# Ledger of designs, part 141: peptides against a protein of PDB entry 6B9H

Target 1, 151 residues: chain A of PDB entry 6B9H
Amino acid sequence: AELCESLLTWIQTFNVDAPCQTVEDLTNGVVMAQVLQKIDPAYFDENWLNRIKTEVGDNWRLKISNLKKILKGILDYNHEILGQQINDFTLPDVNLIGEHSDAAELGRMLQLILGCAVNCEQKQEYIQAIMMMEESVQHVVMTAIQELMSK

## One batch from the design tools (peptide; made by RFdiffusion4, then SolubleMPNN)

Design b2_p30_1_s2 (from b2_p30_1, 16 letters changed)
Fold by OpenDDE base, seed 2:
Structure b2_p30_1_s2 (fold): chain B 151 residues (1-151), chain A 30 residues (1-30)
Amino acid sequence: as target 1 above (151 residues)
Amino acid sequence: SELEQKILEAWLQNKWDEALALWKEYLAQK
Protein backbone atom coordinates (compact mmCIF):
# COMPACT_ATOMS: atom_id res chain seq x y z
CA ALA B 1 0.00 0.00 0.00
CA GLU B 2 1.29 3.42 -1.00
CA LEU B 3 -0.06 4.97 2.17
CA CYS B 4 1.84 2.58 4.41
CA GLU B 5 5.07 2.94 2.48
CA SER B 6 5.03 6.72 2.53
CA LEU B 7 4.09 6.89 6.18
CA LEU B 8 6.80 4.38 7.02
CA THR B 9 9.24 6.83 5.47
CA TRP B 10 7.71 9.56 7.59
CA ILE B 11 7.91 7.45 10.74
CA GLN B 12 11.60 6.84 10.08
CA THR B 13 12.27 10.56 10.48
CA PHE B 14 11.55 10.26 14.20
CA ASN B 15 14.73 8.21 14.72
CA VAL B 16 13.27 6.05 17.46
CA ASP B 17 15.28 3.35 19.19
CA ALA B 18 13.27 0.42 17.87
CA PRO B 19 13.93 -0.97 14.38
CA CYS B 20 11.67 0.66 11.80
CA GLN B 21 12.93 -0.36 8.37
CA THR B 22 10.09 -2.60 7.25
CA VAL B 23 6.35 -2.99 7.62
CA GLU B 24 7.00 -6.02 9.79
CA ASP B 25 9.06 -3.88 12.15
CA LEU B 26 5.99 -1.79 12.91
CA THR B 27 3.55 -4.62 13.56
CA ASN B 28 4.42 -5.02 17.24
CA GLY B 29 3.56 -1.39 17.93
CA VAL B 30 6.82 -0.53 19.69
CA VAL B 31 7.91 1.98 17.06
CA MET B 32 4.48 3.57 17.00
CA ALA B 33 4.46 3.89 20.78
CA GLN B 34 7.88 5.55 20.77
CA VAL B 35 6.77 7.92 18.02
CA LEU B 36 3.68 8.91 19.98
CA GLN B 37 5.84 9.63 23.00
CA LYS B 38 7.92 11.98 20.89
CA ILE B 39 4.78 13.69 19.60
CA ASP B 40 3.46 14.37 23.09
CA PRO B 41 5.64 13.12 25.94
CA ALA B 42 3.37 14.67 28.54
CA TYR B 43 0.42 12.58 27.44
CA PHE B 44 2.21 9.49 26.17
CA ASP B 45 4.51 9.48 29.15
CA GLU B 46 6.83 6.81 30.47
CA ASN B 47 4.05 5.16 32.42
CA TRP B 48 2.00 4.83 29.25
CA LEU B 49 4.96 3.58 27.24
CA ASN B 50 5.77 0.95 29.86
CA ARG B 51 2.43 -0.69 29.14
CA ILE B 52 3.69 -1.65 25.69
CA LYS B 53 5.53 -4.98 25.59
CA THR B 54 8.87 -4.54 23.85
CA GLU B 55 9.89 -8.16 23.38
CA VAL B 56 7.02 -9.85 21.60
CA GLY B 57 8.91 -11.57 18.79
CA ASP B 58 6.51 -13.17 16.35
CA ASN B 59 3.74 -13.55 18.90
CA TRP B 60 0.78 -12.07 17.07
CA ARG B 61 -1.33 -12.13 20.21
CA LEU B 62 1.10 -9.84 21.99
CA LYS B 63 1.35 -7.66 18.90
CA ILE B 64 -2.42 -7.24 18.83
CA SER B 65 -2.44 -6.46 22.53
CA ASN B 66 0.10 -3.68 22.00
CA LEU B 67 -1.72 -2.35 18.96
CA LYS B 68 -5.02 -2.20 20.81
CA LYS B 69 -3.39 -0.16 23.56
CA ILE B 70 -1.85 2.18 21.03
CA LEU B 71 -5.09 2.63 19.13
CA LYS B 72 -6.89 3.39 22.37
CA GLY B 73 -4.20 5.88 23.25
CA ILE B 74 -4.60 7.64 19.92
CA LEU B 75 -8.37 7.79 20.22
CA ASP B 76 -8.17 9.06 23.78
CA TYR B 77 -5.60 11.64 22.75
CA ASN B 78 -7.84 12.82 19.93
CA HIS B 79 -10.75 13.17 22.31
CA GLU B 80 -8.99 14.59 25.34
CA ILE B 81 -6.28 16.76 23.80
CA LEU B 82 -6.97 17.39 20.12
CA GLY B 83 -10.65 18.18 20.49
CA GLN B 84 -11.73 15.42 18.14
CA GLN B 85 -10.10 16.97 15.09
CA ILE B 86 -9.25 13.58 13.65
CA ASN B 87 -12.04 11.73 11.90
CA ASP B 88 -11.93 8.17 13.22
CA PHE B 89 -14.94 6.92 11.31
CA THR B 90 -12.90 4.07 9.87
CA LEU B 91 -10.63 2.44 12.42
CA PRO B 92 -7.71 0.21 11.51
CA ASP B 93 -8.10 -3.50 12.09
CA VAL B 94 -5.32 -4.23 14.55
CA ASN B 95 -5.96 -7.95 14.29
CA LEU B 96 -4.98 -7.92 10.63
CA ILE B 97 -1.89 -5.89 11.45
CA GLY B 98 -0.72 -8.14 14.26
CA GLU B 99 -1.54 -11.47 12.71
CA HIS B 100 -0.96 -10.83 9.02
CA SER B 101 1.16 -7.67 8.84
CA ASP B 102 -1.56 -6.11 6.71
CA ALA B 103 0.01 -3.05 5.12
CA ALA B 104 -3.27 -1.36 4.29
CA GLU B 105 -4.50 -1.51 7.86
CA LEU B 106 -1.07 -0.52 9.16
CA GLY B 107 -1.26 2.47 6.87
CA ARG B 108 -4.51 3.48 8.51
CA MET B 109 -2.88 3.17 11.90
CA LEU B 110 0.05 5.34 10.86
CA GLN B 111 -2.42 7.80 9.36
CA LEU B 112 -3.95 8.29 12.78
CA ILE B 113 -0.51 8.96 14.22
CA LEU B 114 0.01 11.47 11.43
CA GLY B 115 -3.21 13.10 12.52
CA CYS B 116 -1.85 13.40 16.03
CA ALA B 117 1.38 14.99 14.83
CA VAL B 118 -0.23 17.62 12.62
CA ASN B 119 -2.66 18.64 15.36
CA CYS B 120 -0.43 18.50 18.44
CA GLU B 121 1.30 21.39 20.16
CA GLN B 122 4.28 21.07 17.83
CA LYS B 123 2.14 20.72 14.73
CA GLN B 124 3.96 23.57 12.98
CA GLU B 125 7.27 21.79 13.28
CA TYR B 126 5.84 18.54 12.00
CA ILE B 127 4.19 20.22 9.03
CA GLN B 128 7.44 21.96 8.19
CA ALA B 129 9.32 18.69 8.42
CA ILE B 130 6.84 17.00 6.11
CA MET B 131 7.23 19.80 3.59
CA MET B 132 10.94 18.99 3.47
CA MET B 133 10.33 15.39 2.38
CA GLU B 134 10.23 13.98 -1.13
CA GLU B 135 7.40 15.23 -3.30
CA SER B 136 5.89 11.77 -3.71
CA VAL B 137 5.76 11.32 0.04
CA GLN B 138 4.24 14.76 0.52
CA HIS B 139 1.46 13.95 -1.92
CA VAL B 140 0.50 10.84 -0.01
CA VAL B 141 0.78 12.56 3.35
CA MET B 142 -1.28 15.49 2.14
CA THR B 143 -4.01 13.17 0.89
CA ALA B 144 -3.94 11.28 4.17
CA ILE B 145 -4.36 14.50 6.13
CA GLN B 146 -7.20 15.57 3.87
CA GLU B 147 -9.05 12.36 4.62
CA LEU B 148 -8.67 12.88 8.36
CA MET B 149 -9.59 16.55 8.45
CA SER B 150 -12.35 16.61 5.84
CA LYS B 151 -15.83 17.54 7.02
CA SER A 1 8.92 30.72 0.86
CA GLU A 2 5.88 32.92 0.87
CA LEU A 3 3.66 30.05 -0.18
CA GLU A 4 5.03 27.82 2.56
CA GLN A 5 4.24 30.50 5.10
CA LYS A 6 0.69 30.80 3.83
CA ILE A 7 0.24 27.06 4.18
CA LEU A 8 1.48 27.17 7.76
CA GLU A 9 -0.66 30.17 8.61
CA ALA A 10 -3.77 28.51 7.26
CA TRP A 11 -2.93 25.34 9.14
CA LEU A 12 -2.38 27.16 12.42
CA GLN A 13 -5.76 28.81 11.96
CA ASN A 14 -7.42 25.42 11.49
CA LYS A 15 -8.28 26.29 7.90
CA TRP A 16 -7.64 22.80 6.61
CA ASP A 17 -9.14 23.14 3.16
CA GLU A 18 -7.22 26.32 2.47
CA ALA A 19 -3.98 24.85 3.78
CA LEU A 20 -4.36 21.76 1.63
CA ALA A 21 -5.24 23.77 -1.45
CA LEU A 22 -2.15 25.90 -1.01
CA TRP A 23 -0.09 22.79 -0.39
CA LYS A 24 -1.23 21.39 -3.72
CA GLU A 25 -0.02 24.54 -5.40
CA TYR A 26 3.27 24.28 -3.57
CA LEU A 27 3.83 20.72 -4.74
CA ALA A 28 2.91 21.62 -8.29
CA GLN A 29 5.91 23.95 -8.34
CA LYS A 30 8.32 21.20 -7.42
Scores: peptide ipSAE 0.510, ipTM 0.899, DockQ to the pose 0.839
Fold by OpenDDE base, seed 4:
Structure b2_p30_1_s2 (fold): chain B 151 residues (1-151), chain A 30 residues (1-30)
Amino acid sequence: as target 1 above (151 residues)
Amino acid sequence: SELEQKILEAWLQNKWDEALALWKEYLAQK
């Protein structure tokens, strides 16, 4: 999916410790958790990150467990910190991500993380970084942001 | 650039539609 591929490229700019080269690399949630910690380390602190299992292998049940925690974290962050700047949206199906590596649903999850980045305390830095990316990626990201922020 | 700065300022002021409109203009100039 175009959304997933573009946002994967964006995720890669965070240079997290976990491998993040493929869609499959993201399905266990470890990369996403590390990205969220970079976005707001005060909220997504070590205690939060330690709840995410890092050695899940191909166990889709453990992947789903991680993804559910991450999704909850994002939703809580939006409510508690971002002041619900991210508007009503269709929640990603973490079951499809964990069990089937569904790229479309993964794209929706990454879109929520994008929403966190462009609304967090460091929003200026993240927007500037996005504006330096390839034009094709910027178009997708811009559309994704528009979807999240429009009322 | 000035346009980039305007995009950032609009974004920081939670003027999403304005920021996105300016961003579209920015990309059109690329």
Scores: peptide ipSAE 0.519, ipTM 0.901, DockQ to the pose 0.843
Fold by OpenDDE base, seed 3:
Structure b2_p30_1_s2 (fold): chain B 151 residues (1-151), chain A 30 residues (1-30)
Amino acid sequence: as target 1 above (151 residues)
Amino acid sequence: SELEQKILEAWLQNKWDEALALWKEYLAQK
């Protein structure tokens, strides 16, 4: 999916420790968890990160478990810290991500993380970084933000 | 650029519609 491909490129700019070259690399949630910690280390602290299992392999049940924790973290962050600034979003199906590596649903998950970045305390830095990316990526990111900020 | 700065300023002021409109204009002229 176009959304997933562009947001994967965006995720790669965080330079996290976990591999993040392919869609499959994102399905266990480890990259997403590390990205969230960079976005807000006070909220997504080491204690929170330690709840995400890193040795998952191809176990889709463990992937889904991680993804559910991450999704909950994002939703709680939006409610507790962002003041529900992210609105009118469709929840990703983490079962399809974990079991089938569904790119469309993964794109929706990454879109929520994008929403966190462009609304967090360091939102200026993230917006500036996005505006330096390729035009095609910016177009997709802009559209994704528009969907999240619609009220 | 000036347009990029206007986009950022609108965003930081929570003027979402304005920021997005300016961003669309910015990308259209690329």
Scores: peptide ipSAE 0.519, ipTM 0.902, DockQ to the pose 0.770
Fold by OpenDDE base, seed 1:
Structure b2_p30_1_s2 (fold): chain B 151 residues (1-151), chain A 30 residues (1-30)
Amino acid sequence: as target 1 above (151 residues)
Amino acid sequence: SELEQKILEAWLQNKWDEALALWKEYLAQK
């Protein structure tokens, strides 16, 4: 899961409140929700964030519920704000993420968040930050962006 | 660098293919 590992490193640069050191830490969606709020706090506002349950534990049903809300938020953001700049992507299977901590599917979810960051109002800052990361991470990120943006 | 600036400019102008091509060149120089 090279994609997931590299994007986890990228996610860690946001310095969110929730733990984000392992793949398992991301499976409840809390980190992803907090990252999205940092990307666009006007859209992913406090009311939106409050819909994400923070005390999930190992309850995979609650994880899936959070992940479904997050995925819906990303898709809506792409249509309503980004003007459908993200396209030709495969939807991540949130059931596999929540129940089995599937790294490949989690990577796809993080890829969509990457798409939001590099197309948001502060996209210049995020691109600049990515270009300061390790070369190996940049290669993976670049490939991930190409899959989302190239037509 | 100049190349980094060109990547950013292409990106800000929604020239995705150009930005990615320049980025590939940038990484190849590393």
Scores: peptide ipSAE 0.516, ipTM 0.900, DockQ to the pose 0.792

Design b2_p30_1_s3 (from b2_p30_1, 17 letters changed)
Fold by OpenDDE base, seed 3:
Formats: structure tokens, sequence, C-alpha cells
Structure b2_p30_1_s3 (fold): chain B 151 residues (1-151), chain A 30 residues (1-30)
């Protein structure tokens, strides 16, 4: 999906330790967790990050478990810290992500992380960085933000 | 100020529609 591909490019700008070159690399949730820690290390602290299993291999059950924890973290962050700035949204199906590497559902997951970045304390820096990315990526990200911030 | 700065200012002021409009205009000029 175009959304997933563009947001993967955006995720790569965080330069996390975990491999993040392919869609498959994101399905275990480790990259997502590390990105969230960079977005807000006070909230997504080391204790939170340690709850994410890093050695999952191809075990889709462990992937799903990680993804559920991450999704919960995002939802809690939106409610507790962001003041519910992320509006009505369809929850990604983490089962399809973990078991089948579903790009469409993964895109929705990454979109929620985008919502965290553009509403966090460092929102200005993230928005500015996005506005300097490739035009095609900006177009997709713009659409994604519209969906999150529009009522 | 630059067009990018105007867009950023709109975002920081929680003027989402204005931000999106300004950003779209920037992209259309490319």
Amino acid sequence: as target 1 above (151 residues)
Amino acid sequence: SSEIQQALDAWLQNKWDEFLELWNKILEKK
C-alpha cells in the first residue's frame, strides 16, 4: 500500500537500532517501539520498551503480542498525554500484520505513530522534517494527517 | 516569513485547516 511505503520511508528517518528496511522488518513491532521511545522517552521509557520481546523471529504469535502492546501504548498516550488530539480512527488489525504482514493494516498502525509525532512536545521539529521530505511522501503524509486531525 | 514558516505557525496555533491549505499550496508550486 502507498500509505505503508511512504510511512516506512518516514520511519527510517528515526535511525533506530532495529532493522527497518522492509515491511517485514516492522511486523514484530520492535522498530515501532523504538520510534515511540524517541518520540517521547519520558512516556515510552525503558521499562515500557523492555515489555516488547525482541527475539521473536518468525513467530507470528509473539509479533501479535508485541503489536497489541504497542497499540495499547499509542491509545493510552493519545488519551493521557495528547489530550485525544488524534480523532476518530479505525484500529489496525494487528493479527493481519503479525501473521500475514498486511501492508494496509501496517500502514494504519504507522499512521497512528505519525499522529503521536505530530502532536508530541517536539511536534514542530517533526512537522518541519516532514515538510522537507520527498514530494510524493509529503502528499501521502498530508492525507494521513488529514484523516487523523479532521473531525 | 517563508511559506513553510507560515504553515508551521498555523500548525502550532492548532489551525489545522489553515495548515493543510498552506501546505497544499506549497506542494502545488513544486
Scores: peptide ipSAE 0.441, ipTM 0.872, DockQ to the pose 0.722
Fold by OpenDDE base, seed 4:
Structure b2_p30_1_s3 (fold): chain B 151 residues (1-151), chain A 30 residues (1-30)
Amino acid sequence: as target 1 above (151 residues)
Amino acid sequence: SSEIQQALDAWLQNKWDEFLELWNKILEKK
């Protein structure tokens, strides 16, 4: 999906340790967890990150387990830290992401992470970084932000 | 908010500098 591809490009700007070149690379949640830690290391601290299994291979059940933890973390972060700035969003189906590498649902997941970034303490830096991305990618990302922030 | 929407609209119109100004203005209010 266009959303997933554009947000993958955005995710790559974080330069995390885990491989993040393909959609499949994101399905185990490790990249997403590391990105969230970069967004807010005080909240997504080492203890939180250690709950994410790093060596899951193609085990879709372990992927789903990770993704559920990450989704919960995002939702909790939105409630506890962001003050519910992200409103009325459609939750991604983590089962489809983990089991089938569903790009559309992965896009929704990454959109939530985008929501975290553009509302966190360092929101200005992330927005500025987004504004420096390729224009075509910016359009997609902006639409995604608009969807989250227009509520 | 309305201010956020204004910034986003600027972005969508390829008015990047205007968006940044508007966004910074929003941040200043927080």
Scores: peptide ipSAE 0.295, ipTM 0.783, DockQ to the pose 0.076; fails the geometry check
Fold by OpenDDE base, seed 2:
Structure b2_p30_1_s3 (fold): chain B 151 residues (1-151), chain A 30 residues (1-30)
Amino acid sequence: as target 1 above (151 residues)
Amino acid sequence: SSEIQQALDAWLQNKWDEFLELWNKILEKK
């Protein structure tokens, strides 16, 4: 999926410790959790991050468990911190992500993380960085933001 | 650039549609 591929490129700019070169690398949620911590380390603190298992291998059940925690974290963050700025979003199917590496559903989840970044305390820096990325990536990210924020 | 700053200002003022319009304008020039 174009959305997933572009947002994967965006995720790579965070330079997290976990491998993040492929869609499969994101399916265990470790990269996403580390990215969220960078976005707001006060909310997604070390205690929160430690709830995400890092050595899940190909165990799709553990992947799904991680993904559910991450999704909940995003939803809670949107409600508690962002003031529900992200509206009318479709919840990703974390089961399809964990078990089948579904790129479309993964894209939806990364889109929610994008929503967190462009609404967090450092929103200006993240938006500015996005505007300096490859043009093709910018177009996809723009569409993704529009779906989240535009009325 | 000035155009980028205008887009950022729009975003910071919660003017989402204006931000997207300005951003798209920047991309069209490339």
Scores: peptide ipSAE 0.435, ipTM 0.873, DockQ to the pose 0.721
Fold by OpenDDE base, seed 5:
Parts: structure tokens; sequence; C-alpha cells
Structure b2_p30_1_s3 (fold): chain B 151 residues (1-151), chain A 30 residues (1-30)
């Protein structure tokens, strides 16, 4: 999906330790967890990150478990830190991500992480960085932000 | 650039639609 591809490109700008070159690389949640820690290391601290299993392999059950924890973290972050700035949204189906590497649902998951970045303490820096990316990526990200923030 | 700063200012002021409009205008010039 176009959303997933563009947001994967955005995720790669974080330069996390975990491999993040393909959609499959994101399905275990490790990259997403490391990105969230970079967004807000005080909230997504070492204790939180340690709850995410890193050596998952192709075990889709473990992938889903990780993804559920990450989704919960995002929702809690939105409520506790962001003040529910992100508007009503449809939750991504983490089962489809973990078991089938569903790009559309993964895109929705990454969109929520985008929501965290553009509303966090360093939101100005993240927005500025996005505005320096390729035009095609910016268009997709713009649409994603509009869906999250527009009233 | 000035246009980018205007967009950022809109975002920081929680003017989401204005931010998106300004951002779109920047992209149209490319």
Amino acid sequence: as target 1 above (151 residues)
Amino acid sequence: SSEIQQALDAWLQNKWDEFLELWNKILEKK
C-alpha cells in the first residue's frame, strides 16, 4: 500500500538498530518499538521496550503479542501525554499484520506512530524533517496527518 | 524558508487545516 511504503521510508529516517528495509521487517514490532522510544524515551523507556520480544523470527503469535503491546502503548501515550490530540480512528488489525504482513493494516499502525511524532515534545523537529522528504512521500504523509488531526 | 516557517507556526498553534493548506501550497510550487 502507498501509505505503508511512504511511512516505511519515514520510519527509516529514525536509524534504529533493528533492520527496517522491508514491510516484513516491521511485522514483529521491534522497529516500531525502537522508533517510539526515540520519539519519547521518558515514556517508552527501557522497561517498556524490554517487554517487546526481539528474537521472534517467523512466529506470528509472538509478532501479534508484540504488536498488541505497542498498540496499547500508543493509545496510552495519546491519552496520558498527548491529551487525546489524535482524533477518532480505526484501530489497526494487528492480527493481519502479524500473521499475514498486511501492508494496509501496517500502514495504519505506522500512521498512529506518525501521530505520536507530530504531537510529541519534539513535534516541530519531526514536522520539519518530513517537509524535507521527497514530494511523493510528503503527499502521503500529509493525507495521513489530515486524517488524524483535521476536525 | 519563510513558507516552511509559516506552516510550522500554524502547526504549533494547533491550526491543522491552515498548516495543511500552507504545506500543500509549498508542494505545488515544486
Scores: peptide ipSAE 0.429, ipTM 0.871, DockQ to the pose 0.738

Design b2_p30_1_s4 (from b2_p30_1, 16 letters changed)
Fold by OpenDDE base, seed 3:
Structure b2_p30_1_s4 (fold): chain B 151 residues (1-151), chain A 30 residues (1-30)
Amino acid sequence: as target 1 above (151 residues)
Amino acid sequence: SELEQQVLQAWLDNRWDEALELWKELLEKK
């Protein structure tokens, strides 16, 4: 999916420790958790990160478990810190991500993380970084932000 | 550029619709 591919490129700019080259690399949630910690290390602290299992392999049940924790973290962050700036969004189906590596649903998950980045304390830095990316990526990111902020 | 700064400032001022419109214009000019 176009959304997932562009947001994967954006996620790669964070230079996290976990592998993040393919859609499959993101399905266990480890990359997403590390990205969230970079976005707000005070909220997504080491104690929160330690709840995400890193040795998952191909176990889709463990992937889903991680993804549910991450989604919950994003929703709580939006409510407690961002003042519900991300509004009227469709929740990603983490079951399809974990079990089938569904790119469309993964794109929705990454879109929520994008919403966190462009509304966090360092939102200026993230917006500036996005505006320096390839034009095709910027188009997709802009559309994704519009979906989150216009409703 | 000036247009890029306008996009950023609109975003920082929580003028979302204006920021996105300016951003769209910026990309269309490229």
Scores: peptide ipSAE 0.470, ipTM 0.883, DockQ to the pose 0.778
Fold by OpenDDE base, seed 2:
Structure b2_p30_1_s4 (fold): chain B 151 residues (1-151), chain A 30 residues (1-30)
Amino acid sequence: as target 1 above (151 residues)
Amino acid sequence: SELEQQVLQAWLDNRWDEALELWKELLEKK
């Protein structure tokens, strides 16, 4: 999926500790959790991050468990911190992500994380960083943001 | 650039549609 691939490229700019080179690398949620912590370490603090299991392997049940926690975290963040700036979003199917590595659904998850980044306290820095990326990636990211922020 | 600054300012002002429009313009000029 174009969305997933572009957002994977974006995710890679965070330089998290967990491997993040492939779609499969993101399916356990560890990368996403680490990215969210970078976005807002006060909200996605160590206690929150510790709830995400790192020794998952290919256990899709554990992947889904992590993904559910992450999705909840994002939704709570949007409600509690962002003031519901992200609107009319389609919830990703974390079961498809965890069990089948569904790129389309993963893209939707990453899109929500993108929504967090461009609305967080450091949104200026994230927007500036995105504007320095490859143009093709910027187009996809722009469209993704538009879907989240359009009234 | 000035256009980049306009994109950023629109974004910071929560003028999302304008920011995206300006951003699109910026990308088309490159």
Scores: peptide ipSAE 0.462, ipTM 0.878, DockQ to the pose 0.835
Fold by OpenDDE base, seed 1:
Structure b2_p30_1_s4 (fold): chain B 151 residues (1-151), chain A 30 residues (1-30)
Amino acid sequence: as target 1 above (151 residues)
Amino acid sequence: SELEQQVLQAWLDNRWDEALELWKELLEKK
């Protein structure tokens, strides 16, 4: 399975309020922001979440704005909380995600969120949950983690 | 399983390379 599709399946396990069934559903960043809040509600608190516009529609400019905030949040989280465990080898192009719904770049974005989950305070629970998923998903997730943690 | 526990323990100990190697082994045995 592709990176984006497998990680979309993983994202769906969070049961966030926003629709998260398709790649297009993720392009406005709302799902990703809600997932990050679940990962670490102390860091990605309500004040942080309120910076993400929810009524975006098809406005790709607003999508990109949200995605930039989310990416910054992830990078700051990695630096301030995770001790730079995630390797920033390739950053996602949020412009391609917002304007063109680029699945490959979205996959990279979700990969960073995966990095947050498997390094956060509740990392054991997230790892255990991943290890109970379908083997095909586990293979993709394992490869994705390897890319992030191998420096 | 024991192997699953080894993966988790390696991960919790920040032994990332070992955790991934053990995880790969676990998946290959299935």
Scores: peptide ipSAE 0.472, ipTM 0.883, DockQ to the pose 0.822
Fold by OpenDDE base, seed 4:
Structure b2_p30_1_s4 (fold): chain B 151 residues (1-151), chain A 30 residues (1-30)
Amino acid sequence: as target 1 above (151 residues)
Amino acid sequence: SELEQQVLQAWLDNRWDEALELWKELLEKK
């Protein structure tokens, strides 16, 4: 999916410790959790990150468990910290991500993380970084942000 | 640039639609 591919490129700019070269690399949630910690380490602190199981391999049940925790974290963050700036549109199906590596649903998950980044305390820095990316990627990201911020 | 600053300022002011419109304009000029 175009959304997933562009947001994967964006995710890669965070330079997290976990492998993040492919869509499959993101399906266990570890990369996403590490990205969220970079976005707001005070909220997504070490204790929160430690709840995300690493080394899950191909265990889709563990993937789904991680993804559910991450999704909950994002939603809680939006409510508690961001002041509900992110629109509650169609939520990603974490079951499809964990069990089938569904790129479209993964894209929606990454879109929520994008929403966190562009609304967090360091939102200026993240917006500036996005504005320096390839034009084609920026177009996709802009569309994704538009969907999130629209009433 | 001035346009980039306008995008950023609009974003910081939670003027989302304006920020995105200015951003589109910026990309069209590049």
Scores: peptide ipSAE 0.474, ipTM 0.884, DockQ to the pose 0.874

Design b2_p30_2_s1 (from b2_p30_2, 19 letters changed)
Fold by OpenDDE base, seed 5:
Structure b2_p30_2_s1 (fold): chain B 151 residues (1-151), chain A 30 residues (1-30)
Amino acid sequence: as target 1 above (151 residues)
Amino acid sequence: MKIKRRSEEQYKKMKKEWEKLLAEIEKEKE
């Protein structure tokens, strides 16, 4: 829960179009997709984003479908662009996220997005932005990054 | 002054930790 809450706060700094105030707001993947596009718009382009269904509502099946696409995108990005610099051995259970809004699994998903940010071309800028957040949040985020780097 | 000093020290410590982490990220990518 601590990981999820801290990373939710981090996600909110991206100022995406979709609502991103609660854990539930993130379960359909729309916010995450928009964040990824901001991280690397050349890779997560409009064609990629259009694969994510926006009118999901409470349909957990559609949520899971979106989340699977996002997870695949992250993994492909790590392989093709980042050179697999982050650990992807412990993948989030997107079923639990979509159907039950599982905060722990959502935290793992957001952690993967964090991995994209801190390994992309603009990684220094993202780190600097995180350094401006509350100290308690910084600690959690730093630990999350360290876990991604540990192999 | 003590409170300010402690706050500054904490900030410097955290900054150093972030710089170290960033350096590690760069090292692994190379």
Scores: peptide ipSAE 0.285, ipTM 0.734, DockQ to the pose 0.208
Fold by OpenDDE base, seed 1:
Structure b2_p30_2_s1 (fold): chain B 151 residues (1-151), chain A 30 residues (1-30)
Amino acid sequence: as target 1 above (151 residues)
Amino acid sequence: MKIKRRSEEQYKKMKKEWEKLLAEIEKEKE
């Protein structure tokens, strides 16, 4: 999916410790959790991160478990910190991500993370970073942000 | 330098779009 491809490129700019080269690399949620910690380490602190299992392998049940925790964290962050700035009418299906590596659903998950970045304390810096990416990627990312903000 | 000019125009356009979006984001937090 175009959304997933562009947001994967965006995720790679965070330079997290976990591998993040392919869609499959993101299906266990470890990369996403590390990205969220970079976005807001006070909220997504070490205690939160430690709830995400890092040695998952190909166990899709463990992947789904991690993804559910991450999704909950994102939604809680949106409610408690961001003031419900993210429209969550189309939540990602984490079962499809964990079991089938569904790129479309993964794109939706990454879109929620994008929402966290563009509404956090460092939102201007994250937008500036996006502005330095390829134009085609910028268009996709901008559209994704606009969708999140749509009332 | 038509190619460079077009590129500069595209970057300026994109920058303006991001500035507008950023303003919207900041406004919604109020």
Scores: peptide ipSAE 0.283, ipTM 0.735, DockQ to the pose 0.208
Fold by OpenDDE base, seed 3:
Order: C-alpha cells, then sequence, then structure tokens
Structure b2_p30_2_s1 (fold): chain B 151 residues (1-151), chain A 30 residues (1-30)
C-alpha cells in the first residue's frame, strides 16, 4: 500500500473540491476526475467531467462505472495526446477498487494519472512540485514514473 | 554539521535523478 499512500499524498496537492483524505474517498473516481481536469482541462473538459456521477454513496456498481470511464479517459488521453508514452501493460482492476476499496489497485490507477501529469504540457511544473515533497514520497513517486516509462 | 552535510548530499542526489528522468521523458517524445 506504499504506492497508494504516497500517491494519495500527491493527489492531495491538487486541492480539488471533492474530499480526498482517505483511500475510500477516491474509490468513486470523483477526485481522480477532478485531478485529470486540472492536468488538461482542454481534453478533460466540463462535458467529460459531467459523465462522472458525483453522488454514488456506497453503491459499488456506480463506483465501478465511474472508474471505467476514468480509465478509458486516461487510456484515450495517452493514445491521442501523449503519443502512448505510458506503459499500460498492467491496468488497474477497477472492480476491486469499487467493490473492495483495494489500495493496491487504486495505487495503479493513481500511477496512471501520475503518468498523465509527467507527460503533459506542464510536465516540468509537476516534476518541480513533486521535488518539493518529502523525500520518502519522492522516492515512491519516482519509482512509479520509472515503471511507467520502462518498456 | 554532519547531519546537514548528509541532507545536502541526499538532496543533490535526488535532484540529479529527477533531471535524468526528465531527459528520458523528452527522448521518448521524439
Amino acid sequence: as target 1 above (151 residues)
Amino acid sequence: MKIKRRSEEQYKKMKKEWEKLLAEIEKEKE
């Protein structure tokens, strides 16, 4: 769960409107969708964001539906905008995230979002921001980026 | 003084690692 914990800390630096204090807070995908919009608002625009249901409660089926849309968005963004720079060899199991709040799979999902940030137009700014975080977090984040770029 | 020196060395090492990673990202974009 080290990956998930460190990336949760990273996600919190975006200061999104949705609650993002715990792993459970991220399982419905709302925080992740808002973070993606901050990364590239031209691609993840309001129309895209409106496809994500915000009031799902504990309904794991709705959570999974949101997570599938977000994962598709990330993969499409990687293909259409980033030129497939992210290694998607191991995709997160969104069913385990939505139904069981699986931290390991959530970590993989957040890792894909990290891939979007470090390959987007403002990649330099995101790297600089990470460099200002605690060293322990930096180590985990750097390893996660290296895994995405390895082929 | 010793503790401060170790912290500075660790910082420099991490900075170089980030610089290498950024360079690698740019190469793959080509």
Scores: peptide ipSAE 0.292, ipTM 0.736, DockQ to the pose 0.206
Fold by OpenDDE base, seed 2:
Structure b2_p30_2_s1 (fold): chain B 151 residues (1-151), chain A 30 residues (1-30)
Amino acid sequence: as target 1 above (151 residues)
Amino acid sequence: MKIKRRSEEQYKKMKKEWEKLLAEIEKEKE
């Protein structure tokens, strides 16, 4: 999926410790959790991050467990910190991500993380960083942001 | 020269769109 591919490229700019080269690399949620911590370390603190199991392997049940925690974290962050600025009426299916590495659903998940980045304290810096990416990626990311803002 | 000019124009357009989007995001937060 174009959305997933572009957002994967965006995620890679965070230079997290976990491998993040493929869609499969993101299915256990570890990369996403580390990215969220970079976005807002005060909210997604070490205690929160420690709830995400890092040694998951191919266990899709553990992947789903992690993804559910991450999704909850994003939704709580949106409610408690961002003031419901992200339209999350269409939530990603974390079961499809964990069990089948569904790129479309993963794209939706990454889009929510994008929403956190463009509404966090460092929103301007994240947007400026996106502006340095390939133009084709910028278009996809911009469209994704606009969709989140659409009401 | 044409390629460079086109690239610069596209860059300016994209930058302007991002600036507009950023302004919109900041406005919604208020």
Scores: peptide ipSAE 0.292, ipTM 0.738, DockQ to the pose 0.213

